Peptides against a protein of PDB entry 6MBK. Designs and how they scored, part 215

Target 1, 240 residues: chain A of PDB entry 6MBK
Amino acid sequence: GFEMVNFKEEGFGLRATRDIKAEELFLWVPRKLLMTVESAKNSVLGPLYSQDRILQAMGNIALAFHLLCERASPNSFWQPYIQTLPSEYDTPLYFEEDEVRYLQSTQAIHDVFSQYKNTARQYAYFYKVIQTHPHANKLPLKDSFTYEDYRWAVSSVMTRQNQIPTEDGSRVTLALIPLWDMCNHTNGLITTGYNLEDDRCECVALQDFRAGEQIYIFYGTRSNAEFVIHSGFFFDNNSH

## One batch from the design tools (peptide; made by RFdiffusion4, then SolubleMPNN)

Design b2_p26_3_s1 (from b2_p26_3, 9 letters changed)
Fold by OpenDDE base, seed 2:
Structure b2_p26_3_s1 (fold): chain B 240 residues (1-240), chain A 26 residues (1-26)
Amino acid sequence: as target 1 above (240 residues)
Amino acid sequence: SSLEEWLAKHVPVLHDFTPLPDISDY
């Protein structure tokens, strides 16, 4: 078993409550608990989604708006999950001038500037959509859609989005996975999979964990630069 | 290994590190 714990530096994470063996299935999350592009389509966002080309083309933005709508909904099923999300992120969209200056000597600066530009353009577009589109009047964010809200939502999605299969396994979709994304990241082997028969995400232990130890998972092979740009994480000796 | 057999029966769940695209492409 495991428990949610607030670690001093890492924030929320999972701690083993018993010894867990390497390769042991210790965590699973059914599809019904996930925030997905499909759940976004089936939410108050659905009417707007059906008429906006960008929402349809960009599942990550659809998830960002889904997250904002659910955050603004006191009775949302996902309130307990949303409350575990950071209020700010160590991603480029939150970098101060000195952090950006440090990156100017690196190739990452182009990606940082691209994120700033793209996010600002997206915000400007969707601000206009929310102000003018008839289906936006039903959104709980109609009168409260700031750049800070959007920056937070896209950063939440960017740092936490997972590719999962559709219910029929025919396509890939995007999901935020409650409890799953509370596992802090490590480098190593992929130990995360989707069980189509049981319609759930499953995680097997990367290594042995003792009772009281923090549980880490691996989301995929990336360079340190990509981790910084997309998640704010840095792994020592990352060989990519 | 048991892990390899487990992975072979599952669709990999991967974190998506795709940068935010420019909306001008849509």
Scores: peptide ipSAE 0.403, ipTM 0.860, DockQ to the pose 0.816
Fold by OpenDDE base, seed 5:
Structure b2_p26_3_s1 (fold): chain B 240 residues (1-240), chain A 26 residues (1-26)
Amino acid sequence: as target 1 above (240 residues)
Amino acid sequence: SSLEEWLAKHVPVLHDFTPLPDISDY
């Protein structure tokens, strides 16, 4: 077993409540507990999603709006998860003026400004959509949709979104994985996979953890994420 | 390895670090 703990300096993480062996399946999260593009379509956002081309094309934005709608819903199933999310992120969208000024001397400034520009444009577009679209009237965020809300939601998605298969395994979709994403990162190998038969995310231990130790996982490198986005792991169910 | 055999039966769950694209691309 494990428990959520607020670690000094690292924030929230998972702590082992018993000895966990390397390669032991210690954590699984059924699809029904995930925040996915599909759960967004099936939520109060669904009617708007079905009519907005950008939401349909950009699953990550759909996920961000899903997160905002659920955050604004007191009875949301995901409230316990959402309350564990950081209120702010160490992302370019949260950089202070002095940090941005420092970065002006670096090659990173182009990417920072691109993120700011893109996020601002997205916000402006969706602000208009939320104000004018008939299907937006039922959204819990209708009367409270600020840039700060949007910045938080997209930063939450950018820092926590994962690629998982659809239920039928035919496509890749995006998901936030509650509880699992509470594990802090360490160097190692990917030890998280999706079990299509049981329809759940499964995580096996990267190493032995003793009772009382923090459980770390490897989320991959940016290159690994890019590799999967680009390499299209078609698990051909070639039952040959 | 047992881990390799386990991974072979799973679709790897991979963190997507891709920044949100410009909406002008859509």
Scores: peptide ipSAE 0.449, ipTM 0.887, DockQ to the pose 0.560
Fold by OpenDDE base, seed 4:
Structure b2_p26_3_s1 (fold): chain B 240 residues (1-240), chain A 26 residues (1-26)
Amino acid sequence: as target 1 above (240 residues)
Amino acid sequence: SSLEEWLAKHVPVLHDFTPLPDISDY
């Protein structure tokens, strides 16, 4: 088993409560517990989603809005999960002036500026949508949609979104995976997959963990952190 | 730089958000 622990330096993580062996299935998260594009469609956001082409086209934005709606909903099932999320992120959208100045001498500055520009444009668009669209009237964020909220939500999604199969396995969708994403990152192999038969994300231990040790997983690069539909999990040497 | 390497690994640039023309006109 494992428990969620607030590690002083690393924030929230998972700690083993017993010895866990390498390749042991120690963590699984059923689809019903995931924040997905599908759960967004089935939420209070659903009516707006059905009419906004951008939400429909950009599953990451749909997740960001889903996250904001659920955060603003006191009775949200995901409140316990959302409360574990960082309030700020080490993402370009949170870079301090000195970090941006440092990056001005680098190639990364173009990506930073692109993110700022894109996020600002998205916010401006959706601010207007939220203010004017009839289906936005019931959104709990209607009167509390700031750039800070949007920045946080997109950063949450940008740091935590995962590709998982749809229920029928016919397509890939995006998901936030509670508890699993509380594992801190280490270098290694991808040990997380999606079991379609049991309709759950499954994580096997990257290594042996003793009782009391922090459990680390390898997220890989986001592009390589694909859930293997067919195998349920895979050990891919993401050559970083 | 460590920040460049981090950006390259962790932060995909969101697609250019071209304001969709007001679809209410079509």
Scores: peptide ipSAE 0.105, ipTM 0.661, DockQ to the pose 0.041
Fold by OpenDDE base, seed 3:
Structure b2_p26_3_s1 (fold): chain B 240 residues (1-240), chain A 26 residues (1-26)
Amino acid sequence: as target 1 above (240 residues)
Amino acid sequence: SSLEEWLAKHVPVLHDFTPLPDISDY
């Protein structure tokens, strides 16, 4: 068992409510609870998705718009999840001038500028789509689509999107994994897998956790620079 | 190990750190 807790330094995370053993399956999330490109296609966004080549080509943007549509929908199944998401992120899109200036001495500045340019261009494109496309009239965000909304959604996706198999296992798709993505990151091994037989994401404990301890997971291997750019994380000893 | 046997039955769930591509590529 675990519970969501607001930790002083790490923000929201999961805390063990009992002793959890290493390799114990402590958390699983069925596909039906995930926010996926498929759930986006099956939502109010589906008609627009079917006619916009960019949404079709860019599953991450489809997830971003799915988040925005569900956030704007008071009766969305994902409201409890969306309400747990940060309102702001430590990602480049939220960097202040001083943070950007600090990065100017690093190679990361090119990726930061690329991210700004790409996000701004995407927003400009989709602003026009939302204003002009007939299927956009059904979207709850139709009259409330700001750059701040888009920045938030893109940052949410960029920091939380995961590759999972499709239901038949034939392809990879993108998913946000509620509850699981509240685990804070640590160095280790991948202990999250998709069980195709039970159609669920499964997480086994990386180590023993005692009751009252924070549960950490490993999200993947990246350089500290890539973690800063994509997730806002920094680890002193991120040994690859 | 038990973990290896478990992993062998699962598709690894990987966080996708790929930057959003430039829309101009499409």
Scores: peptide ipSAE 0.448, ipTM 0.889, DockQ to the pose 0.815; fails the geometry check

Design b2_p26_3_s2 (from b2_p26_3, 11 letters changed)
Fold by OpenDDE base, seed 4:
Structure b2_p26_3_s2 (fold): chain B 240 residues (1-240), chain A 26 residues (1-26)
Amino acid sequence: as target 1 above (240 residues)
Amino acid sequence: SKLDEWLAKHVPVLWDFTPLPDISEY
């Protein structure tokens, strides 16, 4: 019912190949296709993850490293997905000097500097870990781990991470959702939920889409965006 | 601002930690 298209101005997005009705389940992604903290643990990163407290405590960082490891793995299942990811992001870590200079007059500059500082510290820490930790020797990124790599990975995660339930529904974990996250953003209700019975992320159409139209979804804010367990539409009271 | 708009959409990874490994754990 849809196809991935590179739109001129918006980059990659999804286009309807048929008419899709509002509330129609048009897209689903099984857990096995997601990049999750669990898949990170089950990957080549697993041994290091099991021994590094930061990776264990910070699922987003674990995802970032998972993303880097998979990117560096020619035979990674997620290569097709990773190749669709932007090479650069509209995140503070990518702000140009002029943008930063502009922000110096604002309160936001402190957040930018904090992010820079924290990211740099993370990189420095993990650079050392990758160089020295025995379980890092098998990581495909061992000889190619630059700040730019890390910046890209964390930015990818920051922009694309989602909260999903664990398989048993007992906890929340983090996931990158291939294909689904190619939908460009619009305003509206969050129409993505997680079906624990079928163990898949499900997206229902926010509105009617005609054949040939781009399909948009509402991401919400990442701070507030949660998957609705066994639910369709939900309203977030926060402005987006 | 550009940052504000971004922050509205995304949660920055703003973890602050000492990059020095805890020798007791390594």
Scores: peptide ipSAE 0.041, ipTM 0.606, DockQ to the pose 0.043
Fold by OpenDDE base, seed 3:
Structure b2_p26_3_s2 (fold): chain B 240 residues (1-240), chain A 26 residues (1-26)
Amino acid sequence: as target 1 above (240 residues)
Amino acid sequence: SKLDEWLAKHVPVLWDFTPLPDISEY
């Protein structure tokens, strides 16, 4: 029903290969294909995760390390997905000096400096952990863990992480959703949900798409996310 | 609507744009 295409102006996106009707279930991603905090715990990172309080407390950092470990693993199941990710991002961590200087006159500068400071501190901490912790010796990134690697991983997570239920639906966890996150954004309604019975993410079409048209989805707004959390759809047990 | 019926059977998947935290508090 769709294919991945590199669009000239928008980069990678999904294109319909047939006519898709509004509200049609056109895309689903089973849990086993997601990169989650749980898959991180079950990976080569698992032993270190079990011994590091920060990895345990911060699921987003756990995802960042999971992403780095899988990227460094030639036989990783997620290699095809990881290779589709941008090499750089439009996040504050990638701002040029002139962009930062421009922002110094704005209220946004505080957030930019905070992200720089936080990311640098995280990197320094985990660099030491990777160098000294016994369970880090088996990590594929043991001898190659740079700030640029970490910056890329946290930016990938920051821009692509999603809240989904655990398998039993009792808690919320974080996930990267391969294939689905290739859809570009448009204004509209949230049309992505998790089906606990079938244990998969599901996306229904926001509108009719003809064969050959790009498929767009609505990622939501911060206000929508806050509304859903307050409406009890998400039990925010993740420390951010 | 068909969409409402679908939503009633799903947990909404929300994109989380929250920056990573300061670890100095841990």
Scores: peptide ipSAE 0.396, ipTM 0.875, DockQ to the pose 0.574
Fold by OpenDDE base, seed 5:
Structure b2_p26_3_s2 (fold): chain B 240 residues (1-240), chain A 26 residues (1-26)
Amino acid sequence: as target 1 above (240 residues)
Amino acid sequence: SKLDEWLAKHVPVLWDFTPLPDISEY
């Protein structure tokens, strides 16, 4: 097994409670536990989703709103998961002025500015939607939709969203994967896959982990710059 | 390998770090 632990420098991660062997299936998460575009459509957000072209076209934004709605819902099934999410992220939307100034000398600045601009525009649009759209009246965030809320939600999504198949396997959708996404990143091979037969995400161990060791997974090939910009992760040994 | 056999039976779960889009196109 494993347990969630707050590691001093890495924040929350998973620690092995027993020896786990390489290639061992140690973690699985059924679809019903995932926050997906489909679960967003089936939530209190559903009526608004069905009438807003941007929510329909942009699954990541739909996930962000789903996350906000569930966070604002005391009885949400995902409250235990949401409470484990960072309150702030080491992503461009949270950069201080000095950090942004430092990046001005880099090519990354264009991505940072784009992210700021896009996020601000999205917020402004959806602020108006939430204030004026009839189907927004039932949203738990109706009276509490700040830029900080939106910044947090989009940062959560950008850092944690995963491509998974739809239930029928015909398309790709986006999902937040509770518990699994608590694993910190390392270099290696992708060892997470979706089992369509059992309708669950499955993770096999990248290597042997002894009891008491932190469990790491490989999220994919990225440069450190891409990690900083999109994920808030930095891995010294990350080779692009 | 066991991993290869496992992977062959699974749809890879890919961490999607695509930035949120510019909605000005809509």
Scores: peptide ipSAE 0.381, ipTM 0.870, DockQ to the pose 0.870; fails the geometry check
Fold by OpenDDE base, seed 1:
Structure b2_p26_3_s2 (fold): chain B 240 residues (1-240), chain A 26 residues (1-26)
Amino acid sequence: as target 1 above (240 residues)
Amino acid sequence: SKLDEWLAKHVPVLWDFTPLPDISEY
């Protein structure tokens, strides 16, 4: 077992309630509990999705809008998950002027500016779509779609989106994985896989965890610079 | 290893680090 805990420095994470052994399957999340491009298509966003080429082409943007629609829906199945998400992120879209100035001496500045530019363009486009498209009238965000909303949603997606197989295993789609994504990151090996037979994400323990210890997982190989740019994470000893 | 055997039966779940796309081409 594990429990959700708000750690002082790391925010929400998972803590072991019993000893967990390395390679033990301790966590699984069925597809029906995931926020996916497919669940976006099947939501109130579906009619708009079916008529907007950008939503169709860009699954991450579809997830961002799905997240916003569900957040604005008091009876959403995902409300308990959404409530665990940070209200702000340590991603470039939230950097203050001093942080941006510090990065001007680094190669990361180009990626930061790219994120700002792309996000602003996307927001402007979709603001117009939401105001003018007939299928946007039923969206809960119709009269409340700010840049801050969009910034939050895309930051949530960029920091939490995962590639998983489609139900038939023929393609890759994008998903937010509730509960699982509460595990904070550490260096190691990929220990999360999708079980197509049982149609669920499965996570096995990277190492032994004692009762009372925080459970960490490895999200993937990338440099510290890429972690900062895409997730806000930084590890001094990151060898990847 | 046990982990390797497990992984062989699963599609790896990968954190997607792809930046948001530029929509200027649309």
Scores: peptide ipSAE 0.401, ipTM 0.875, DockQ to the pose 0.859

Design b2_p26_3_s3 (from b2_p26_3, 11 letters changed)
Fold by OpenDDE base, seed 5:
Structure b2_p26_3_s3 (fold): chain B 240 residues (1-240), chain A 26 residues (1-26)
Amino acid sequence: as target 1 above (240 residues)
Amino acid sequence: SKLDEWLAKHVPVLHDFTPLPDISDY
């Protein structure tokens, strides 16, 4: 129904290989294919995760380390996915000095500096952990953990992390959703949901797409994400 | 709508735009 294509201006995206109708379920991704906090716990990172309070408290950092460990593992199941990820991001962590200087006159500078400071502190902490913690010895990143690696991983997670339910639907966890996150963004309605019965992410088409057209989805807005986090929306749907 | 009925049966999957917190909080 679709294929990955490198579009000239937008980079990688999904293109329809057949006509897809609005509201048609065209894409689904089973939990087993997701990179989640749970898959991180079940990976080579698991022993370290079980003993590091920050990894336990910060699922997004756990995902970042999971991503780094899998990237460093030639036989990782997620290698095909990881290879599709950008090598660089248009995020504050990648801003050049001149770009940061321009932002100094704006209100955004506080957020930029906060991101830099937080990321640097996290890196310094985990660099020490990786160097000294016994459970870090088996990590494939043990001998190669640079700030650039960490910057890339956290940027990948920050731009691609999604909230999904746990297997039992009792809690929310974080996931990277391979294939699905290759869809470029457009304005519209949220058309991606998690099917707990079938244990998969499901995406229905926002509009009609003809064969050969790029498939766009709506990832949501910050306000929408905040609304869902705060509204307890996940609890009401688990009862049905 | 069909979409509304579908959404009612799914947990919405949303991007989490929350920045990484300061580790000093932990």
Scores: peptide ipSAE 0.478, ipTM 0.893, DockQ to the pose 0.586
Fold by OpenDDE base, seed 1:
Structure b2_p26_3_s3 (fold): chain B 240 residues (1-240), chain A 26 residues (1-26)
Amino acid sequence: as target 1 above (240 residues)
Amino acid sequence: SKLDEWLAKHVPVLHDFTPLPDISDY
């Protein structure tokens, strides 16, 4: 029903290979294929996770470390997914000096500086943990853990993390959703939901898509500031 | 609508816009 395509202006996206009707279930991803806080706990990161209060309290950081560990593992199940991720992002952590100067006239600058500060503090903390903690010795990060690695991982998570239910539906957890997150975004209605009975993410088409058209999704309501801070997307029609 | 009926059977999947946390208190 769809294929991955590298669009010149938008990067990787999904293109319909047949006509897809509005509200048609065209894409689903079982829990076992997701990168989640739970899969992080069940990975080589698990022993460290069980002893580090920050990893336990901050699911997004746990996902970032999970992503780094899996990227460094040649036999990781998620290698095909990880290879589709951008090597760099249009997020605040990658802004050049001119982009930061442009934002100095906006309220977003405070959030950008907060993000820089928080990321730097997290990196410094975990660098020490990786160097000193006994359970870090088996991590592929032991010999190489740079700020650039961490910046990439947290930017990947920040742009792609989603709220999904736990298996029992009692809580919300965080997940990266392979294949689904290849869809570029448009404004519209939420058309992605988690099916607890079948234990999978499901996506229904926001509109009719013809064969050869790019498939777009809407992943949530956000302000212009949230677009800038979390995704780096700028829309011409939006006042800053 | 058909979409509403579908959503009623699903937990909405939403992008999490939570900013990176300050770990200074940890």
Scores: peptide ipSAE 0.533, ipTM 0.907, DockQ to the pose 0.871; fails the geometry check
Fold by OpenDDE base, seed 4:
Order: sequence, then structure tokens, then C-alpha cells
Structure b2_p26_3_s3 (fold): chain B 240 residues (1-240), chain A 26 residues (1-26)
Amino acid sequence: as target 1 above (240 residues)
Amino acid sequence: SKLDEWLAKHVPVLHDFTPLPDISDY
């Protein structure tokens, strides 16, 4: 019902190949295709994860390292997905000097500096871990872990991480959702949820899309994602 | 601001790493 297209102005997106009706389930992604904290634990990163308190405490960092490990793995299942990811992001970590200078006159500068500081500290910590920890020796990034790599990975995660339930539904975990996250954003209602019975992310159309139209989705806020996990699809204006 | 627009789209995930406890304690 859809195809990947590189739109000239918007980059990669999804285009309808047929008419899609509002509220139609047009896209689903099984758990096995997601990059999750659990898939990180089950990857080459697993042994290190099991011994590093920061990786254990911070699922987003675990995903960032998972992403880096998979990127550095030629035979990674997620290579096709990773290749679709931007090389740079519209995140504070990628702000140009002039943008940062502009922000110095704003309240946002404190958040920018916090991100820089935090990211730098994380990188420094994990650089040491990767260099010294026995379980890091098998990581494909062992000899190729730069700040730029880390910046990219955390930015990828920050921009694309989603809350999904664990398989048993007992907890919320973090996931990157291949294919789905290529949908460009629009304002609207949360139309993406997780089906625990079928163990998949599901996306229903926000509106009617005709064949040849770009499919847009609303990602909402993280709080909205949490509501989707607990309450299913939200077709009401959840005031953010 | 560009950051405000970004924040509207994405919740910053980078927690304040309190000073990493001395890695020697791990």
C-alpha cells in the first residue's frame, strides 16, 4: 500500500501506492524488526550491557550503542534501515556556531549546553569503557568509536526513539521503528500504537491518502506515546 | 527558536549524568 520515496524537499518518506482510507491499518512493524533495548541485550552488546550500569539504567544510550554496533556490522539485519538514517540531524548537537551564538541570547542556551556537556561526558565514559572493558573487545566499534559516531547515534535515538511495551506488556521500553519512522510528520492525532496480541507496532492512517500522496503521521509527545501503549489509538485531541 | 522547535518535536533524552561515580567502583 506504500513505497519509500526520496522526496526532494523532505528527504525519505512514504508514498501511498493505492488509496488509503482514514483509520485504515496501512503499516505494521513486528517486534522482531524493531531495534529495542531488548534487541541490544541480545546482540553483541549484550555482555557489556550486562556489566555496565549506565547502559542498564539508560535505555536510550543502550539503543545508541546498539545502533552503532549494528552500523559497524556488515551483516547486521538492520543495515538497510541504518542506511536510511540521516547523517546529520536538526538537534542541538549539530547546531552550527552561528546557531549557538543566536541561542546565547535565549533561554534555550542552557539546554544546549546541557546536551553538549552530557553528551561529551557520556562519550568520554564510554570511550574508556570500550577501550578497557573485556566485553567491549568483540564490539565492531572497538577501534572506531568517535565523538561524531556517538553524537550521531544519540541524535538518531533522540529523534527516533519510541516507547513500546515489553513483550509481556509489563513495562515500557524504547524502540526504533524501521520503515514507520520514515513517515514525515504532520500535526494531528496519534495513530500509531502497539498491538501486544500480534506483537507489532501498528499505524492507522491519520486521513485519507490517495495513490501517489505522501503519507504523514503524527508522532506527538512521549507522553502521548505512553498513552497509546496504555489506551490504544487516540482519535481525540489529546492536549499535549 | 530552532531548539524550541526541536524540543516541540523531541523530548531531550540526555539526562544529567551526575558525575559518573568513579569507574573504579564498578
Scores: peptide ipSAE 0.176, ipTM 0.701, DockQ to the pose 0.045
Fold by OpenDDE base, seed 3:
Structure b2_p26_3_s3 (fold): chain B 240 residues (1-240), chain A 26 residues (1-26)
Amino acid sequence: as target 1 above (240 residues)
Amino acid sequence: SKLDEWLAKHVPVLHDFTPLPDISDY
């Protein structure tokens, strides 16, 4: 097994409670436990989603709003997960003025400014939508939607969103994977896969972990993510 | 290997590094 632990230097992570062998399936998360674009559509956000072109076009924003709605819902199934999320992130949206100034000499500044600009525009748009759209009246965030809320939500999604197959394997969707995303990351091979037959995310151990050791995973590189998007890792549904 | 056989049966789960799009295109 494993347990959530606050590590001194790395923050929250997973610690092995027993010896775990390399290639051992030690963690799995069924689809029903994931926060997905589909779960967003099936939530209180669903009516608004169905009528807002931006939410429909941008699954990551849909996840951000789903996260905000669930955070604002005391009885949300995902409350235990949401409570484990950082309240602040080391993402560009949280950079201090001095950090931004330091980056001005780098190519990264363009990405930072793009994120700020895009996030601000999105917030302004959705603020208006939430204030004016009839279906927004049902959202628990209706009277409490700040830039800080939105910044947090999009940062949570940007740092934690994963590509998984739809139930039928016909396309890729986005998901937050509770518990699994508590693993800190190391360089290595992808050892997390989606099992379509059992409809779950599965993680096998990258290496041996002894009882008491932190469990690390590898969630991919940008190139790997791009490869999956471009290569259309659609499992041919072999019609069984 | 066992891992290879396992991977062959799974869709790789990858972090999506795609930045948030500009909504001005919509």
Scores: peptide ipSAE 0.512, ipTM 0.902, DockQ to the pose 0.600; fails the geometry check

